# Peptides against a protein of PDB entry 6D0Y: the designs that were tried, part 115

Target 1, 225 residues: chain A of PDB entry 6D0Y
Amino acid sequence: ETEDHLESLICKVGEKSACSLESNLEGLAGVLEADLPNYKSKILRLLCTVARLLPEKLTIYTTLVGLLNARNYNFGGEFVEAMIRQLKESLKANNYNEAVYLVRFLSDLVNCHVIAAPSMVAMFENFVSVTQEEDVPQVRRDWYVYAFLSSLPWVGKELYEKKDAEMDRIFANTESYLKRRQKTHVPMLQVWTADKPHPQEEYLDCLWAQIQKLKKDRWQERHIL

## One batch from the design tools (peptide; made by RFdiffusion4, then SolubleMPNN)

Design b2_p20_4_s1 (from b2_p20_4, 9 letters changed)
Fold by OpenDDE base, seed 5:
Order: C-alpha cells, then structure tokens, then sequence
Structure b2_p20_4_s1 (fold): chain B 225 residues (1-225), chain A 20 residues (1-20)
C-alpha cells in the first residue's frame, strides 16, 4: 500500500460499507500490520492524528489500536507512548479540551486491552491527588476531577471489576473534594420537579451525580439522561 | 504548577510504558 492509500483507509474506516465494522477493522489491522516494516512512523502518526481530530470515531480507533496491539505489541506500546506524550503536550499548552479527550481515549484503550487497568487506576489516583495540592488553582484541580469523572463512562466498569478497593478510595477522595470546593450557583436557575425544587448544581456536582447513578446502575449508560 | 506538571509527566511516562 502507498502512504496516501493508507491514509485514506485509516481515515475512512468505520464509514458506511457492505461489510461489518468488525470485519473492516480486522482487515485494516491486517493491512497496517503488513505495512509496519516500511511505514511504521507514518502509520503511527496517522493513527495519532485521526484519534485526536476525529472524536466521533473514538471507539473505532481504540478498537483498531487494540487489534494492532494484539498483532504487534511493540507498536501498541509505541502508540500509547505517543498518545501520552501528546497528553503531556496538551497539558503544558493548557489545551484542556484536547487533554480531557485524550484521557477518555486512553481510558477506552483499557477496554481494548492496550492499557492495563492498574495503570489507568494509577493515573486517576494521580489526577485526584492534585486536589490535595493547596498551591494549585481550583480551576486546575477541578479539571483533573473532571477528567477522571468524565472518563468513567468508558472505563469505570473495567476498573471496578479489577481494582474496586482502589477505585472506592478515589471516589471517596473525589467526594470529599467536591464537598469542600467553592461552587458557582445561581439561585434563580433552580430546577423544579414535581416532587421538590432542586437548587442549581455546578457542572462537577452534576457530573458527580450522573457518575454515581451510573455506578449504581452497574455502569449501564442507557440509564443516564 | 510547573512542578506538579513535571511530576504528572513522570507518572504519565511510566503509564506509557505499561501497555498490555
């Protein structure tokens, strides 16, 4: 395959075709594996690029990487390293939107057996530990909590299955932080239900409530509005 | 902030080596 053709294949995977998505991904993984000896750097760069620029295809590309990792463990490792490097760069550049997306992407890579569950738990432990740093602005502390919580829909089930005690500790620390952080509330924006009025919840409080419900529902997302 | 980022970077680098 030519480099241009590989680019086309990678960019178009998951689009409408006569074959199943699974079949297309397996096929593409085979093609990419075969071309790694000649185009490893190009393929790596392409995958990193599309993973970042096409968030609507997150699960497609995590699955693809999972398939590639199964075929070529070293390449999978190099891909993870590249994504971690990109995450670091995003954080240094204060590109928090890209950074949080990358955390979600990495989270889903756990489901694809590219990243070990304990490693992801360690990452989240580190994120939540930032909340204990007094010299860190709250906006930054809030972001790490947001990055953690917003990634749980992708990986919470797996992490609790493997590291429930550690996850409970992280949750406890998160809850403690959320209770003591400063919050922005507008009383006039209270939500009224048939049963009782609900004061406005800040975005992290809202997310926390959603994640708690998700956890209670055994990580079944269809139960979340 | 920079120190925290450096510590986080080290952990992230460690995680990058923990691929399955």
Amino acid sequence: as target 1 above (225 residues)
Amino acid sequence: SEKLDEEADEELERLGKKAE
Scores: peptide ipSAE 0.025, ipTM 0.596, DockQ to the pose 0.017
Fold by OpenDDE base, seed 3:
Structure b2_p20_4_s1 (fold): chain B 225 residues (1-225), chain A 20 residues (1-20)
Amino acid sequence: as target 1 above (225 residues)
Amino acid sequence: SEKLDEEADEELERLGKKAE
């Protein structure tokens, strides 16, 4: 079946081949584009699914979506909308691990020219603005800061190149929050899981320090964070 | 070729809070 064939192609992209990854992605994008008139919904669902289920292939699928977006702008838009819906649903379900991954995925889509830098900045502004709402539990505020900071390795360079003033404001607000937030003693190292929606206090401070260093180094990653 | 979805971003923030 054609649908099964498409599923196989999408799931297996990036596997060992005689051709380069870039060539394979371009080829797959062409195949998918040709089939969009007949199988758009299926292709959309498949891409959303594999993007979520195969985090190790994040850059492969963001690149693929970038190529598809260049070929079919409307499809690219529908894909972004679908991913944003998934992010919303993840947050509603308190699936914070999935949510943070989706933010990273969306962040890398900026590099692939699928999402505009101003839109991503606006998202991060909204995230950090939650820290200013007193009626929001700190656990939720901490998560939004985490989601923001943990995504910057993927998109920080691009955002600062295009929206440096706005990014500086977000950083200032983040720093202010981190200084004033309540700190609780953690007796043991805790694993951040879906049932534990926020990282350890020390982790957030550590992440901030790492991101500050990354920023200072002009977003050139010398070490894996 | 880039998408602007600021309205979706605002809605995301709203829905995130609603999940509390």
Scores: peptide ipSAE 0.028, ipTM 0.601, DockQ to the pose 0.016; fails the geometry check
Fold by OpenDDE base, seed 2:
Structure b2_p20_4_s1 (fold): chain B 225 residues (1-225), chain A 20 residues (1-20)
Amino acid sequence: as target 1 above (225 residues)
Amino acid sequence: SEKLDEEADEELERLGKKAE
């Protein structure tokens, strides 16, 4: 296949088709694997690009990479390396929106058996450890906690199945931090009662509550967070 | 924190190597 054709296939995967998404992804993985000898660099670049630029297709592309990794382990590794490099660049550039997305993407790669669970646990341990660092602004501490918590919908189940003790420790540290951090609350519009203002729950506290509920539900998502 | 960034980088590098 031509490079242009591969680009089209990669970009359009997950769109309306007569076949199931699973079938299409498996088929595309096969096509890409077959073309790796000729177009590895192009395919790698394309996958990295679409993974970053099409966040609505996060699970599609993580699944695709998972399938490719199963076929070609080395390519999967190269892809992860590229995404990690991008994460590093995003962090260095203080592009926190891209960075948090990349953390989520990497998290789902664990679910797709591309990244080992212990490695992701170590990454999250490192993130949460920032909360204990001196001379770090709270905004940065908050971001790392946010990056951790907001990624758990994609990987929490897998990590607890394999590293429950370590995850419990991370959760304990996170909870401790959330209790002691400075909080800024915005009063909500008092629509129903005027007795006393009900402040809007701080975003990390809200997220924490959602994740705790998700954990309680054994990581079965019942609603979109 | 530069130290934090360095530690994060090291962990990410380790993650990348292990994923390969």
Scores: peptide ipSAE 0.026, ipTM 0.610, DockQ to the pose 0.017
Fold by OpenDDE base, seed 1:
Structure b2_p20_4_s1 (fold): chain B 225 residues (1-225), chain A 20 residues (1-20)
Amino acid sequence: as target 1 above (225 residues)
Amino acid sequence: SEKLDEEADEELERLGKKAE
């Protein structure tokens, strides 16, 4: 494949086709593997770019990387390293919206057997450990908790299956932090129902409740979080 | 803190390395 054609193939994967998505991904992984000797840097850059620019295709590209990693283990490692660098750059630039997405992307790479579960657990331990640092602004501490919790729909099941004790510790620390953190003082939005009004929960408390329910349901999603 | 950021960075680097 030509360099320009590779870009087209990578960008358009998952779109309308006469073949199944699985077949297309397998085919594309084969094409990319064959072209790595000539276009490794280009392919790496393209995959990183589309992963970041097309969040609606998150699972498509994590799956593609998983297939490619199975074919070329070293390339899979280089891709992860590149994504980690992007995460670091996003954090340095205070681009927290991109950063949280990248954490979710990395989380789904665990399911695709690209990242080891223990490594992801260690990252989350590090995130939650920030809450124990009193010299860190609460807004930043809150973000790390948000990044952790909001990624669990993608990887919580896998992490609990392999590292339940460590995950329980992370959850305990998270719960402790949520109980003691200072909540933002804003006018409480009340939702009026036919029966009675109820206040809108603070966003982290709401997310925590959703994740607790998901955990209780054995990580089987029944609604979109 | 700077120390915390350094520790976080180190852990991210570890994550970027694939286990054999």
Scores: peptide ipSAE 0.025, ipTM 0.597, DockQ to the pose 0.017

Design b2_p20_4_s2 (from b2_p20_4, 12 letters changed)
Fold by OpenDDE base, seed 2:
Structure b2_p20_4_s2 (fold): chain B 225 residues (1-225), chain A 20 residues (1-20)
Amino acid sequence: as target 1 above (225 residues)
Amino acid sequence: SSLLDKQADEELEKLGRLAE
């Protein structure tokens, strides 16, 4: 494969095809594995780029990396390291939108058996522990909770299956924080509501409720959150 | 950086080393 061809293959995976997505991903993983001796750096860069810039294909690329990791463990590790570096850079640059997405991506990598569940639990424990730091602005504390909660649709099932006790502790700490944090509620627009106005639920409280429901449903989604 | 920031860095570093 030529370098340009590899780029095309990586960028276009998951698009309309006569074959199943699973088949295409397996095929692409094989192609990429075969080309690692010659194009490892390029492939690594390409995967990192598309993983970050094409959020609509999150599960496609996590699956692809999972397949590659199964074929070449070292490459999988290098990819994770690269993504972790990106996360660190995003956090340092206060690019929280990119950072939260990267956390979600890494979370789904656990589901794809690229990252060990205990490692992700440890990361989430660390995130939630920020809520206990008084010198940290609430907006930052809220972000770490948001990053944790918003990633659970991708990894909650796996983490509870393997680390239920630790996850329960994280949940308890999260709930405690959400109860004591300062909240800002605004009335909902009542364009079509005949009932008494009720305040719009605060974004973290709303997310918490959704995650609690998801957990109660054994992490089976009935709709896209 | 705060202690928590250092811990976060350590956990992220650990995460990077514990690919499976």
Scores: peptide ipSAE 0.033, ipTM 0.696, DockQ to the pose 0.017
Fold by OpenDDE base, seed 3:
Structure b2_p20_4_s2 (fold): chain B 225 residues (1-225), chain A 20 residues (1-20)
Amino acid sequence: as target 1 above (225 residues)
Amino acid sequence: SSLLDKQADEELEKLGRLAE
């Protein structure tokens, strides 16, 4: 494959085809593997770029990376390292939107058997540990909790299957933090009826409740979160 | 960077090296 053709293949994967998505991904993984000797750097850059720029294809590209990792472990590792570097850069730059997306992406990579569950648990432990740090703004503490909780739909099942005790500890710490954190109440966000007012739940509390329900359902989603 | 940031960096680096 030519370099330009590879770009096209990577960008267009998951689009309409006569074949199944799974078949297309397997085929693309094979093509990419074959071209790694000649175009590894280019392929790596392309995958990193599309992973970041096309969030709607998150599961497509995590799956692709999973397939490619199975074919070429070293390349999979290089990809993870590149994404981790990007996450670090995003955090340092206070680009929280990109950062949280990258955490979700990495989380789904665990589900795709690219990242080991214990490593992801360690990351989440580190995130939640921020809530225990002194002189850290609540907005930062909240974000790390958000990043953790919002990633669990992609990886919670896997992490609890392999590291249930550690995950329970993280959950306990999270719950403790949520109970003691300062909450912002906005009256205008409350739904008022003549007979029964309904206060709008704070976003982290709402997310926590959703995740608790997901956990109770053994991480089987019944509806879109 | 803060101590926390350093610890986070180390954990992230560990994550990057422990691919499946």
Scores: peptide ipSAE 0.032, ipTM 0.680, DockQ to the pose 0.017
Fold by OpenDDE base, seed 1:
Structure b2_p20_4_s2 (fold): chain B 225 residues (1-225), chain A 20 residues (1-20)
Amino acid sequence: as target 1 above (225 residues)
Amino acid sequence: SSLLDKQADEELEKLGRLAE
């Protein structure tokens, strides 16, 4: 395969085809594996790029990486390392939109057996530990809690199955933080809910309630949060 | 923040490679 052809294959995977998505992903994983000796750097760069730029294909690319990791574990590791570097760069650059997406992407990689559950738990522990730092602005502390909670629809079930005690500790710390943090009042929400019996709710409190419900439902998602 | 310190970086770098 030529480099241009590989780019086309990677970018177009998941589009309408006569074959099933699963079949196409298996086929592409095989092609990529075969070309790693010649185009490893290019393939790595392409996968990282499309993973970041095409959020609508998140599960497609996490699955592809999962299949490729099963074929070549070392390459899977290099991919994870590259994504972690991107996450760190995003955080340093205060690009929180990209950062939260990357956290979700990494979360789904746990389901694809690319990232071990304990590793993801450790990352979330680090996120929530930021809430205990007094010299960090609340807006930043809130973001880490948001990044954690908003990723749980993708990986909460797996993490609780394997690390329930650790996850409970993270949840307890999160709950404690949410109770003591300063809550922002948004007048616009009051206007919209004035004629409804639903009170105004702060965005993190709302997300927390949704995640608690999801957890209660044993992580069976009924609708997109 | 602790997330950007050396310890946190090391933990992040181990993503996917910690034993189950």
Scores: peptide ipSAE 0.036, ipTM 0.716, DockQ to the pose 0.017
Fold by OpenDDE base, seed 5:
Structure b2_p20_4_s2 (fold): chain B 225 residues (1-225), chain A 20 residues (1-20)
Amino acid sequence: as target 1 above (225 residues)
Amino acid sequence: SSLLDKQADEELEKLGRLAE
């Protein structure tokens, strides 16, 4: 395959096709694997780019990377390293929106068997530990908590299945932080059921409540968070 | 900013592909 054709294939995967998505992804993984000897750097760059620029295809590309990782473990490692570098760069640039997305992406890579669950737990432990550090602005501490909580819909089930004790500790620390942090009260439009009225909540408190509900429901989403 | 950048780097250092 030519470089241009590879780009087209990578960008268009998951679009309308007569074949199943799984079949298309397996096929693409095979094509990419075969071309790694000649185009590894290009393929790596392309995958990193589309992963960042096409958030609507998050699960498509995490799955693709999972398939590639199964075929070429070293390439999978290089991809993870590249994404981690991007995350670091995003944080340095104060691009928190990109950063949180990358955390979610990495979280879903756990489900795709690219990142080990213990590694992700360790990352989240580090994130939540920031809340205990001095001389860190609350906005940054809040972001790490947000990054953690907002990623749990993607990976919470897997992490609790394998590291329940560690996750419980992280949750306890998170809850403790949320109780003691300064809260900013902004008007929020919240949709509640008649049977379960809720007062207005700060966004992190709201997210916390949603995640607690998700956990209670065994990580099965029944409504849009 | 430099301090925060260092902290960010440290927080992400443990992320990897550790075997279970």
Scores: peptide ipSAE 0.033, ipTM 0.670, DockQ to the pose 0.017

Design b2_p20_4_s3 (from b2_p20_4, 9 letters changed)
Fold by OpenDDE base, seed 4:
Structure b2_p20_4_s3 (fold): chain B 225 residues (1-225), chain A 20 residues (1-20)
Amino acid sequence: as target 1 above (225 residues)
Amino acid sequence: MEKLEKEADEELEKLGKKAE
């Protein structure tokens, strides 16, 4: 495979095909694996790039990486390291939008068996621990809580299945923080089309409530029309 | 802030490393 062809394959995966997505991903994983000896760096860069630039294909690329990781564990590790590096850079640059997305991406990599659940729990423990630091602005504390909570739809089930006690501790700490933090009570511009008006809540409180409900529902997302 | 960055970096570094 040529570099250009690899780029095309990686970018176009998940598009309309006569084959199933899973079949295409498996095929692509095979192609990429075969080309790793010659194009590892390029493939790594490409995957990192598309993962970041095409958030609509998050699950596609996490799955692809999962398949690649199963074939080449070292490459999977290098990919995770690269994504972690990007997360670090995003945090340092205060690019919180990219950072939160990367956390979600990493979270889904747990489901794809690329990242171990305990490692993700440890990361979330670290995130929530920021809320206990005195010299950290609340906005940053809030972001880490947000990053944690907003990632749980992707990984909460897996983490609670494997690390329920630790997760409960994180939840307790999160709850405690949410109770003591200063609330801005920014009006939610959410247009609820439902007959029952939902009270306006602060975004973290709202997210917390949603996650609590999700947890109560055993991490099964309800599709609301 | 610096302390936070260092702490986060340590945990993220652990996450990024895969055991052989």
Scores: peptide ipSAE 0.027, ipTM 0.598, DockQ to the pose 0.017
Fold by OpenDDE base, seed 3:
Structure b2_p20_4_s3 (fold): chain B 225 residues (1-225), chain A 20 residues (1-20)
Amino acid sequence: as target 1 above (225 residues)
Amino acid sequence: MEKLEKEADEELEKLGKKAE
């Protein structure tokens, strides 16, 4: 395979309709594995790039990385390290949109058996622990809680299966923070009708309620959050 | 913010497969 051809294969995965996505991913994983001795750095860069630039294909690329990790554990490790570096850079640059996406991506990598559940739990513990720091703006604290909660649809089931006690602690701390944090209330944004008045909920409170319901439903999603 | 960024860097490093 040439470098250009590899780029095309990686970018276009999931677009072929003749075969199932799973079979295509397995095939691509085989091709990439075979080319790692010659093009490891290129493949690594390409995967990192498309993972970041094509968020609509998140589960495609996490699955692909999962397959590659099973074939070449070292490559999987290097990929995770690269994504973590990118997450660090995003946080340092205050690029919160990219950062939260990367957290979700890493979360789904747990589901793909690339990242160990205990490691992800530890990361989330660290995120939620920011809420206990006094000299941190609330907006920053809120973001870490958001990053945690918004990632649970991808990894909550796995984490509770393996680390239920630790997850319960994180949830308790999150709940405590949400109760004590300052909330922005805008009464004028409340929808009032003659028959069905409902208040506008704060975004974290709303997300919390959704995640609580998801948890009660044993992490089985019936609706897109 | 710099302190938080440093802490995040240190904690996220633990997720690396080659990290201690």
Scores: peptide ipSAE 0.026, ipTM 0.584, DockQ to the pose 0.017
Fold by OpenDDE base, seed 5:
Structure b2_p20_4_s3 (fold): chain B 225 residues (1-225), chain A 20 residues (1-20)
Amino acid sequence: as target 1 above (225 residues)
Amino acid sequence: MEKLEKEADEELEKLGKKAE
């Protein structure tokens, strides 16, 4: 395969096809594996790029990486390292939108058996621990909580299955923080659910409620968060 | 802030290092 052709294949995976998505991903993983000896750097860069720039295909590319990791463990490691480096760069650049997305991406890699569950739990523990530091701006503390909570739809089930006690501790710390943080409320703004008006909740409080419901539902999504 | 973020960074480093 030429580099240009590989780029096309990687970018177009998951699009309409006569074959199943699963079969296409397996096929692409095989193609990429075969070309790693010659195009490892290019393939790595391409995967990192599309993972970041095509958020609508998050699960497609995490699955692809999972399949590729199963074929080539070392490459999977290099990919994770690259994504972690990108996350660090995003944080340094105060690009919090990209950073939170990358955390979600990494979270889904746990489901794809690329990242170990205990490692992700440890990362989240340290994220939430930032809330205990008083000299940290609240916007930064809020971001870590948001990054944690907003990633749970992708990985909460797996983490609770393997590290329920640790996760409960993180949840307790999160709840404690949410109760004591400064909140912005706009009482005049209402949302209507069914025929009942409800005051608009602050975004983290709303997210927390959604995640609590998700947890209660055993991490089975019944609605779009 | 720096201390806690450093710890978080260390965990990120661990994520990047896959055990052989």
Scores: peptide ipSAE 0.028, ipTM 0.616, DockQ to the pose 0.017; fails the geometry check
Fold by OpenDDE base, seed 1:
Structure b2_p20_4_s3 (fold): chain B 225 residues (1-225), chain A 20 residues (1-20)
Amino acid sequence: as target 1 above (225 residues)
Amino acid sequence: MEKLEKEADEELEKLGKKAE
């Protein structure tokens, strides 16, 4: 494959095809593996770029990386390293939207057997431990809690299955922090469909309630039509 | 950099490392 053709294949994967998505991903992984000796750097850059620019294809690209990791373990490691570097750069640049997305992306890589569950648990332990630092602004502490909680829909089941005791500790620390933090209440313009309006809930408390429900439902997401 | 943030960064580095 030519370098330009590889770019096209990587960017267009998951689009309408006569074949199944699984078949297309397996085929693409085979093509990319074969071309790694000649185009490793280019392929690495392309995958990192599309992973960041196309959030709607998150599970497609995590799956692709999982397939590549199974074929070439070293490349999988290099990809993770590149994504970690990007996460650090995003944090340094105060690009918190990209940073939280990257945490979510890394979380789904656990499901794809690219990142070990214990490593992700350790990362989340350190995220939540920031809430215990006295000299850190609350906005920063809130972000780490948000990044942790908002990633659990992707990886919570796997982490609890393998590291339940550690996850319980993280949850306890999170709950403790949410109880003692200062809450900001911003009135929202809402269109009510019910006769009786209900009070607005603070965003982290709302997210916490959603995650608690998800946990209670054994991490099975319910789709609302 | 805060102490705990530094520790978090260290764990991030570990995520990027794979055993040979």
Scores: peptide ipSAE 0.027, ipTM 0.613, DockQ to the pose 0.017

